# Ledger of designs, part 63: peptides against a protein of PDB entry 3T6J

Target 1, 375 residues: chain A of PDB entry 3T6J
Amino acid sequence: PIVESYIGFIESYRDPFGSRGEFEGFVAVVNKAMSAKFERLVASAEQLLKELPWPPTFEKDKFLTPDFTSLDVLTFAGSGIPAGINIPNYDDLRQTEGFKNVSLGNVLAVAYATQREKLTFLEEDDKDLYILWKGPSFDVQVGLHELLGHGSGKLFVQDEKGAFNFDQETVINPETGEQIQSWYRSGETWDSKFSTIASSYEECRAESVGLYLCLHPQVLEIFGFEGADAEDVIYVNWLNMVRAGLLALEFYTPEAFNWRQAHMQARFVILRVLLEAGEGLVTITPTTGSDGRPDARVRLDRSKIRSVGKPALERFLRRLQVLKSTGDVAGGRALYEGYATVTDAPPECFLTLRDTVLLRKESRKLIVQPNTRLE
Target 2, 372 residues: chain A of PDB entry 3T6J as posed
Amino acid sequence: PIVESYIGFIESYRDPFGSRGEFEGFVAVVNKAMSAKFERLVASAEQLLKELPWPPTFEKDKFLTPDFTSLDVLTFAGSGIPAGINIPNYDDLRQTEGFKNVSLGNVLAVAYREKLTFLEEDDKDLYILWKGPSFDVQVGLHALLGHGSGKLFVQDEKGAFNFDQETVINPETGEQIQSWYRSGETWDSKFSTIASSYEECRAESVGLYLCLHPQVLEIFGFEGADAEDVIYVNWLNMVRAGLLALEFYTPEAFNWRQAHMQARFVILRVLLEAGEGLVTITPTTGSDGRPDARVRLDRSKIRSVGKPALERFLRRLQVLKSTGDVAGGRALYEGYATVTDAPPECFLTLRDTVLLRKESRKLIVQPNTRLE

## One batch from the design tools (peptide; made by RFdiffusion4, then SolubleMPNN)

Design b1_p12_3_s4 (from b1_p12_3, 5 letters changed)
Fold by OpenDDE base, seed 2:
Structure b1_p12_3_s4 (fold): chain B 375 residues (1-375), chain A 12 residues (1-12)
Amino acid sequence: as target 1 above (375 residues)
Amino acid sequence: MFGSAGETYPLA
């Protein structure tokens, strides 16, 4: 078997300032069969990057073909086990040297298992479809998230010699219609500038890329989905995201006005964006469970994903990227923290919904180190 | 950077 490993100070999710990595490591075996679909995605990556909702001037100057493999984790030492990884975590290195993607296949496999009777916050009519397509939709989302999410976008930089990596005379900010007025100076990084919101903001961008690009037929074809199956995968992927946005409230601490998990904060932000789009796209309805206690239902109108959801997400995702590229911390913070704010204001009453989420909370899942044997 | 699975870093 092909063995892969990494060890060191890698992920900074536990640092409030997003700068210092926690010490972690894994040993894994390459799953050749499961890697094939990601190789196809890599082969299409350069073309798919052009589908993202920002000008080419805000994308990487040169596409650097990355590795993308599926790994079966034998051991993982750290605060948490990811479903996918994109490294390095430095945007400048991603732009100039390239990056590597991995999917932790056996971690995903564990996450796919769902008991219908324990599935919370979905309409009964959606549960069977959700159970059926959750796994496949995760494969799509993780692949897009890592490769085309974290692997996309350009930072505008002025180097130590005063040279720019973009043409100041010709590049136009698509949000303002003006020339670029801000950038990263020498020594400034994404994490150093955006600090407390950097990790969650980037995860939100990556998740949004996944949702946006999963609508593209070529993406679904790469993963082997066509016709009605492709539409179901899209629906379940979007449904899963809006549900996750509700579940995210578990990780919010009202007393401290803070989030304890970057990915979940990101998913809540996406939920807020899609709710703001209106037109009946997403509806969260408080209900009463069979036990007589508070419950809730999330509804996503399938017919409005492309007509209402996509345009809303497009505008939001473009703003995320433009603010990131230009190093506009003030604008980025205002945008992101605005959507990340949790209040009890009608109609959603998110603080009340949080109580419901906590009430319906499932037991924490644990992953145990697997065994290997000769066949 | 990574996409999360499970309760520590959940996807759903």
Scores: peptide ipSAE 0.037, ipTM 0.755, DockQ to the pose 0.285; fails the geometry check
Fold by OpenDDE base, seed 1:
Structure b1_p12_3_s4 (fold): chain B 375 residues (1-375), chain A 12 residues (1-12)
Amino acid sequence: as target 1 above (375 residues)
Amino acid sequence: MFGSAGETYPLA
């Protein structure tokens, strides 16, 4: 088997400032069959990057073909086992040297094992479809999230010599219509500038890229989905995201006004964006469960994903990228924290919904790491 | 950066 490993201070999710990495490591075996799917995605990456909703001037100047490998982890030492990884976590290195993507396939497989009776917050009519396509849709989402989410976008930088990596005269901010007025100075990084929101903000951007690009027929084709299957994969991917946004409330601490998990905060933000889009795209309805206790249902109107959802996500995603590229911390914080705010204001009453989410919380699965043997 | 299945994605 082909063995891969890494070790070191890598992920900074446990740092409140998003800057200091946690010491972690893994040993894994390459899953060749699954890797082949991601290789096809890599082959289309340069083209797909052009589909992202920002000008080429906000994208990396040169496409560097990354590696993308599906891994079956044998051992993972850390505070949490990811589904996918994009490294290095330095934007400058990603821009100049390249990056590597991995999908932890056997971790995903555990997540795919969902029992119908345990599915919360979905309409009955969606449950079977959700079960059927959760796995495939998740593969698509992770692939896009890592490769084209984390692997996309440019930071505008002024180096130590005063030189810019962009043309100040010609590059226009698509949100303002003006020239670029802010950038990263020498020594400033994404994490150092955006600090407390950096990790969650970036995850939100990456998740949004996944949702946005999964609508592209070429993406679904790469993963082997066509026709009705492709549409179902799209629907379930979006449905999963809006559901995740509701589930995310578990990770909010009202007393401290903070989020305890960057990805879940990101998913809540996306939910808020899609709710704001209105027009019946997403509906969260408080209900009463069969046990007589509070419950809820998330509904996603399939027919409005492209007409309502995509434009809303496009605008939001572009704003995320523009603010990131320009190092506009004030604007970025205002935008992101605005959507990340959890109140009990109608119509959603998110704090009340949080109580429902906690009430319906299922026990966490334990991931048991495997052994290998020769036969 | 990464997405986590164990703690960040719905398990049920």
Scores: peptide ipSAE 0.034, ipTM 0.749, DockQ to the pose 0.255
Fold by OpenDDE base, seed 5:
Structure b1_p12_3_s4 (fold): chain B 375 residues (1-375), chain A 12 residues (1-12)
Amino acid sequence: as target 1 above (375 residues)
Amino acid sequence: MFGSAGETYPLA
């Protein structure tokens, strides 16, 4: 088998400032069959990048073809096991040197092992569909998240010599209609500027890219879905995200007004965006479980994903990118923290919902090292 | 950067 490994100070999610890497490593084997799908995605990446909701001037000037492989992890040493990886974690290097993507396929597979009777917060009519398509939809999401999420967007930079990597006279901020008024100076990075929100903000952008682009027929075709199956994959992907946004409340600490997990914070933000879109797209309803204790149900109106959800996500995603590109920390923080704020205000009453989430919390699953055999 | 399973396997 083809063996892949990495080791070092890589991911910064444990750093409150999002800058210092945690020492981690893995050993994995390449899943050739699934890797072939990701290679097709890579082959389409340059075209798909054009579908993102920002002007070409806010996208990378030169597409650098990355590697993308699906890996079956044999061992992972670190505080958390990801579903996918995009490295390096330096936007400047991604723009100039390129990047590598991996999907941790067997890690994803473990996440799919939810028992129907334990599946929380979904309508009964959605449970079977959710169970059926959670895995495939997550493969799509991870692929898009890593390759076209983390792999997209341009940072506007002024180098040490005073030169800009964009035309100050012609590039227009699509949100303001004005010329670009802020950028990264020499020595400034995404993490250094956005600091405490950098990781979660970027994850939110990447997750949003996944949701947005999974609506594109070409993406579904690459992963082998067509017709009704493709639509179900889309639906379950979006449903999974809004459900995850609710589940995210577990990782919020009210007393400290902070989030303990960057991806879950990101998913909550996306939930808030989609709730704000209104029009019955997403509904969270407090209920009473069969045990007589508090419960909740999340509903996503499938018919409104494209008409209501996509435009809302488009606007939000564009704002995320524009603020990121321009290094507008004040604007970015205001936007992101606004959606990341957890209160008990009606109609959602998120702090109350958090109590419900905690009440319905499942025990932490264990990931165990697999055995391998030679055939 | 990496995408986490989040709900299934929290990092913390």
Scores: peptide ipSAE 0.034, ipTM 0.760, DockQ to the pose 0.347; fails the geometry check
Fold by OpenDDE base, seed 3:
Structure b1_p12_3_s4 (fold): chain B 375 residues (1-375), chain A 12 residues (1-12)
Amino acid sequence: as target 1 above (375 residues)
Amino acid sequence: MFGSAGETYPLA
């Protein structure tokens, strides 16, 4: 078997300022079969990057072909085990030197094991479909999230010599219609500028890329889904995201007005964006469970994903990228914190829903070191 | 950076 490992200060999720890495290490075995799918995705990455909703001037000047490998983790030393990894975590290095992607396949597989009777917040009619396609849809999402999410976009930089990595006279901000008015100066990084929101903001961008690009027929084809199956994978991927946005409330601390998990905050933000789109795309309905206690149902209108959801996500995703590229911390913070705010305002009453989420939460799944053998 | 599910990632 092919063994991969890493060790060092890598992920900064535990740093409130998003700058200091946690010391981590893993040992994993390459899953060749799954890696082949991601290799096909890599082969299409340069073309798929052009499908993202920002001008080429906001994308990397040169596509640097990354590696993408599916890994079965044997051991992971750290505070948590991710589903996917994109490294390095430095945007400047990603755009100039390249990056690598990994999907932790057996970690994803654990998430796939859902018992129907314990599946919360979904309509009964969606449960079987959700169970069937959650795994495959999550593979798609992780692949897109890492490769084309974290692996996309350009930071506008002025170097120590005063030179710009973009043409100040010709590059136009698509949101304002004006020339670029802000950028990263020498020594400034994504994390240093966006600080407390940097990690979650970037995860939100990456998740949004996944949802947006999973609508592209070529993506589903790469993963081996066609026809009705492809549509079901799309639906379940979006459904999973909006459900995750509700579940995310578990990770919000009202007393501190903060989030305890960057990805879950990101998913809540996406839920808010899709709710704002309106037109019956997403509905969250408080209900009463069979036990007589509060419950809720999330509904996603499949027929409105492309007509309502995609445009809403497109606009939001473009704004995320533009603000990131230009280093507009004020604008970025205003946008992101606006969607990340949890109140009890109607119609959603998210703080009340949070109580429901907490009431219905299940015990956290534990990942333990697996056994492996040579056959 | 990495992606994770709530059930697989501890609270920060």
Scores: peptide ipSAE 0.036, ipTM 0.766, DockQ to the pose 0.350; fails the geometry check

Design b1_p12_4_s1 (from b1_p12_4, 8 letters changed)
Fold by OpenDDE base, seed 2:
Structure b1_p12_4_s1 (fold): chain B 375 residues (1-375), chain A 12 residues (1-12)
Amino acid sequence: as target 1 above (375 residues)
Amino acid sequence: MGRSPTGVVEFD
């Protein structure tokens, strides 16, 4: 077997300022069969990057072919185990040296295990479809999230010698129609500038890339989905995201006005963007469960994903990238914190929905160290 | 950076 491992101070999710890595490590075995799918995605990555909703001037100057491997984790030491990883966590190094992606395949497999009777917040008609396609849709989303989410976009930088990595005279900000007015100075990084919102903001960008690009037929073909199956995978991927945005309320602390989990905050932001799009794309309906206690249902109109959802996500994702590239912390914070705000304002009444989410909270899943066998 | 699955699996 091919064994991969890493160890050190890597992820900064537990640092309020997004700067200090927590100590973690894993030992894993390469899953060759699953890795082959991600290799096909890597082969198409340069072309798919051009489908992202920003000018080429806001994308990396040169495509650097990354590694992408599916791993079965034998042991993981840390505060939490991810479904996928993109490293290094430094945008400058990603631009100049490249990056590596991994999917933790057996972690995903555990996450897929959901009993129909325990599946919360979905319409009955969606449950079987959700159960069937949750796994495949996760593979698509994780692949896109890591490779083309975290692996995309350019930071505008002025180095210590005063040189720019972009043409100040010709590059235009697509949001303002003006020349670039802000950038990262020498020693400034994504995390140092955006600080408290950096991790969640980047996760939101990566998740949005996944949703946006999963609509592209080539992506579904790479993963082996065509026709009705491809449409079902798209639907379930988007449905899972809007459901996750509701579930995310568990990780909000109203008394402190803070989020305790960066990915969940990101998913709530995406839910807010898609709700704002209106036109019946997403509907959250409070209900009463069979136990007589509060419940809720999330509905996504499949027919409006491309017509309503895609344009809304396109505009939002472009804004995220432009603000990131230009180092516009004030604009980025205003945008992101605006969507991350949780109130009890109608029609959604998110604080009331949070009570429902907490009431319907499932037991926390645990991953136990697996064994290996010689076959 | 790592993507956490829906229903975050944490060891804490």
Scores: peptide ipSAE 0.046, ipTM 0.749, DockQ to the pose 0.119
Fold by OpenDDE base, seed 1:
Formats: structure tokens, sequence, C-alpha cells
Structure b1_p12_4_s1 (fold): chain B 375 residues (1-375), chain A 12 residues (1-12)
């Protein structure tokens, strides 16, 4: 078997300022079959990056071909096991030296083990489809999230000598129509500038890239899906995201007005964006469960994903990237915290829905590290 | 950066 490992101060999710890494490490075995799919995605990455909703001037100057591998984790030491990883976490290195992507395939497999009778917040007619395609849709989402989410975009920088990595005279901000008015100075990083929202904001950008690009036929073809299967994978991927946005309320602490998990906050933000799009795209309906207690249902109109969902997500994703590239912390915070706000305002009544989510909370799943042997 | 699966990974 091909063995991969890493160790060090890598992820900063536990730092409220997003800067200090947690010491972690893993040992994993390469899944060759799944890695081959990600290799095809890498081969198309340069072209797919052009499909993202920002000008080439906001993308990396030169595409650096990354590695992408599917891994089965044998051991993981840390506070949590991710489904996918993009490293290094330094934007300057990503832009100048390159990066590596991994999908932790057996972590995803654990997430697939959902019993139909325990599946919450979905319409009955969606449950079987969701169960069938959750796994494949997750593979697509993780691949896009890591490779084209975290692996995309340019930060505008002025170096120590005063030189810019962009042409100040010709680069135009697509949101304002004006020249670039802000950038990162020497020593400033994404995490140092955006601080408390940096991790969640970046996860939101990456998840949004996944949803946006999964609509591209070439992406589904790379993963081996065509025709009705491709459309079902798209539908389930979007459905999973809006459901995740509702589930995210578990990780909000009303008394402190804070989020305890960056990815869940990101998913709630995406839910809010798609709800704001309106036109019946996403509907959350409070219901009464068979036990007579509060419940809820999330409905996604499949026919409106491209017509309503994609344009809404496109505009939002472009704004995220432009604010990130320009180092506009004030604008970025205003945008992101606006969508991350949890109130009990109608029609959604999210604080009331949170009570429902907590009431329907499943027991925590434990990931047990496996043994391996030569047989 | 890593993607956390929904309902599986809680960062305590």
Amino acid sequence: as target 1 above (375 residues)
Amino acid sequence: MGRSPTGVVEFD
C-alpha cells in the first residue's frame, strides 16, 4: 500500500482568532481507485477555475498543478477528523509554491451510514434519493471544495519593497467598477486581517464553490455521472447543503451570540443566501412529528437550482472573493455577519427552529480508528 | 484547511 502522513501545527479552527494552529497528525493509505477520479479533476482544474464568477485578475497568475489523493485514515490525532484537506494554509505559499489536496474517504463513508428512520428534516419523497446519492454527492463536493474552493483566488499584496502583485492601473473591482483601493500589506495574512470570521468565511467560500461548480456538466462527467444520475447528484448535493444549514443551528450559542463550529456557520450562511433568493427555491416548514413534538421539513425545488439558486450563489460568491482579495475586512465582516445572524424574526424564526433542531438531535457519532492487517 | 462532514465532526 501507498502510505501518506503529516504532522504539525496545521489547522487553526480552534483558535478564535484563526491564527494559531492545533498540533495534529495522521497516517493513511491511498485509495487508488478514488484518487484516479480526483486526478481527472486536477487535469480539468485550470479550465474549471475560469468558470468561477470573478475576473482572471482575481485568480492566481499562474496555475500550479496540485496533487489530489483519496486517503483511508488509519490513525488521526487531533480534535476532529476532516472529510478533506487543502494544505498549506498559507495563501502566499498556495499562490507561489502550490498545494496538496486530500479526501479522507473512510471519514466520508461514516457520514454515509445514515438510517432512513433517523434521517431528520427531509420530505419523505426525498429520503431514498438522499440516502442513495449522499455518498457520491459528498465526493463531488469535497473534491470541488478543496481543489477549486480553497485552491482558488488571489490576494492582492503590496510587498516590503512597495511592489504590487497586480496592476493598479488596469485591474478593476467587478463589484464597484473602480480600481483596487485596498490590499494586504507586507506581513498581513488572510487570518490576521479577517481574524474571528476568517475560518468560517473561507469555508463558506469553498462550500459555495462546490455548489456552484457541481452544476457544470464536465464536473459530473469526471466523477462518472451522466444524464439523470448527474442531475440527482446535483440535487442531493444542494439538498444536503440546505439541510446542513438548518442542522448548523445546533452549533449556535444564543446567549453568547457566537458560533462554535466554522463549517456549520458557513452552511447556515449559505442557507440564508438561498432563502433570500426566494421564488420557492428553499422552504423550511415547521411540522409536528409522529411523537406530537415539534419537527421541521426542508424542501428544495430542483427545477429552480439553475434559474434561482445559481445566480444568487454566483453574486454572493463573487462578493466573498472580491472582499477577500482586496482585504476589505469591514465589507467582508458586514456581509458575512449579516448572513450569520440568528434571530427569531419571521418567517423563518431561526431561534425557534433551533429548539426543534436540538429536540431532534441525533446521538453523537464516534469515529473509531481501525486496525489493518495483511491477510 | 479541512472540510468537516455534517454531524460527524464536532470541534470541541
Scores: peptide ipSAE 0.050, ipTM 0.754, DockQ to the pose 0.109
Fold by OpenDDE base, seed 3:
Structure b1_p12_4_s1 (fold): chain B 375 residues (1-375), chain A 12 residues (1-12)
Amino acid sequence: as target 1 above (375 residues)
Amino acid sequence: MGRSPTGVVEFD
């Protein structure tokens, strides 16, 4: 078997300032069959990058073909096991040297295994479809999230010699219609500038890229889905995201006004964006469970994903990227913290919904990593 | 950076 590993101070999710990495490591075996799908995605990446909702001037100057591999994890040492990874975490290195993507396939398989009777917050008519397509939709989302989410966009930089990596006279900010007024100075990074919101903001951007690009027929074709199956995969991917936005409330601490998980905060932000789009795209309805206690249902109107959801996500995703590229911390913080705010304001009453989410919380899943032997 | 499944990881 082909064995892959990494080790070091890699992810900064546990640092309140987003700067200090947690020591992490894994050993895994390559899944050749799944890796072949991701290689097809890599082969289309340069073209798919052009579908993202920002001008080419806000994208990387040169396409650098990355590695993308599906891995079955044998052992993982860290505070948590991801579904996918994009490294290195330094945007400058991603732009100039390239990057590597991995999907942790067996971690995904464990994570999406859900019994129908325990599946919370979905309409009955969606449960079977959700169970059937959650796995495949996750593969699509992880691939897009890593390769075209984390792997996309440009940071505007002025180097130590005063040179810019963009033309100050010709590059226009698509949100303002003006020339670029802010950038990263020498020694400034994404994490150093955006600090407390950097990790969650970037995860939100990557998740949004996944939702946005999964609507492209070529993406579904790469993963082997056509016709009705492709539409079901799209629907379940979006449905999973809005459901995750509700589940995210578990990781909010009202007393401290903080989030305890960057990805879940990101998913809540996306839920807020799609709720703001209105027109019946997303509906959260408080209900009463069979046990007589509070429950809730999330409904996504399939017919409005392209007409309502896509345009809303496009505008939001473009704003995320423009603010990131220009190093506009004030604008970025205002945008992101605005959507990440949790109140009990009607009609959603998110603090009340949080109580329902906590009431319906499932036991924490534990991943056990036994010895593996070659025969 | 990595994508975490729902409910798997909590960061303090």
Scores: peptide ipSAE 0.056, ipTM 0.759, DockQ to the pose 0.103
Fold by OpenDDE base, seed 5:
Structure b1_p12_4_s1 (fold): chain B 375 residues (1-375), chain A 12 residues (1-12)
Amino acid sequence: as target 1 above (375 residues)
Amino acid sequence: MGRSPTGVVEFD
């Protein structure tokens, strides 16, 4: 078997300022079959990058072909086991040196072990479909999230010599219609500038890229989905995201006005964006469970994903990227914190929904090291 | 920025 490992101060999610890496490591075995799918995705990456909703001037100048491998994890040491990884976590290095992507395939499989009777917040008619396609849809999402989410976009930089990596006279901000007015100076990084929101903001961007690009037929074909199956994968991927946005409320601490998990905060933000789109795309309905206690249902209108959801996500995702590229911390913080704010305002009453989420909280999963055998 | 979690984990 092909063995891969990494170790060091890598992920900064546990740092409130998003800068200091947590010490972690893994040992894994390459899954050749699944890796082949990701290689096909890599082969299409340069083309798919052009489908993202920002001008080429906001994308990397040179495409650097990354490595993408599916791994079956034997051991993972750290505070949490990811589904996918994109490293290094430095945008400057990603732009100049390239990056590596991995999918932790067997970890993904564990996430899908939810029993139907314990599946919360979905309509009954969606449960079987959700169970069937959660795994495949998540493979798609992780692949896009890592490769084309974290792997996309350009930071506008002025180096120590005063040179710009963009043409100040010709590059136009698509949101303002004006020339670029802000950028990263020498020594400034994504994390140093955006600080407390950097990790969650970037995860939100990456998740949004996944949702946006999963609508592309070529992506679905790469993963082996066609026809009705492809549409079901899309639907379940989007449904999973809006459900996750509701579940995210568990990780909000009202008393501290704080989020305790970057990805869940990101998913809540996406939920808010899709709710704001309106037109019946997403509906969260408080209900009463069979036990007589509070419950809720999330409904996603499949027929409105492309007509309502995609345009809303497109606009939001473009704004995220433009603010990131230009180093506009004030604008970025205003946008992101606006969507990340949790209140009890109608119609959603998110603080009340949080109580429901906590009441219906699922048992924490235990991930156990597998046994391995040589064939 | 470099990982997508499979599940819900609190960092704080």
Scores: peptide ipSAE 0.041, ipTM 0.748, DockQ to the pose 0.127; fails the geometry check

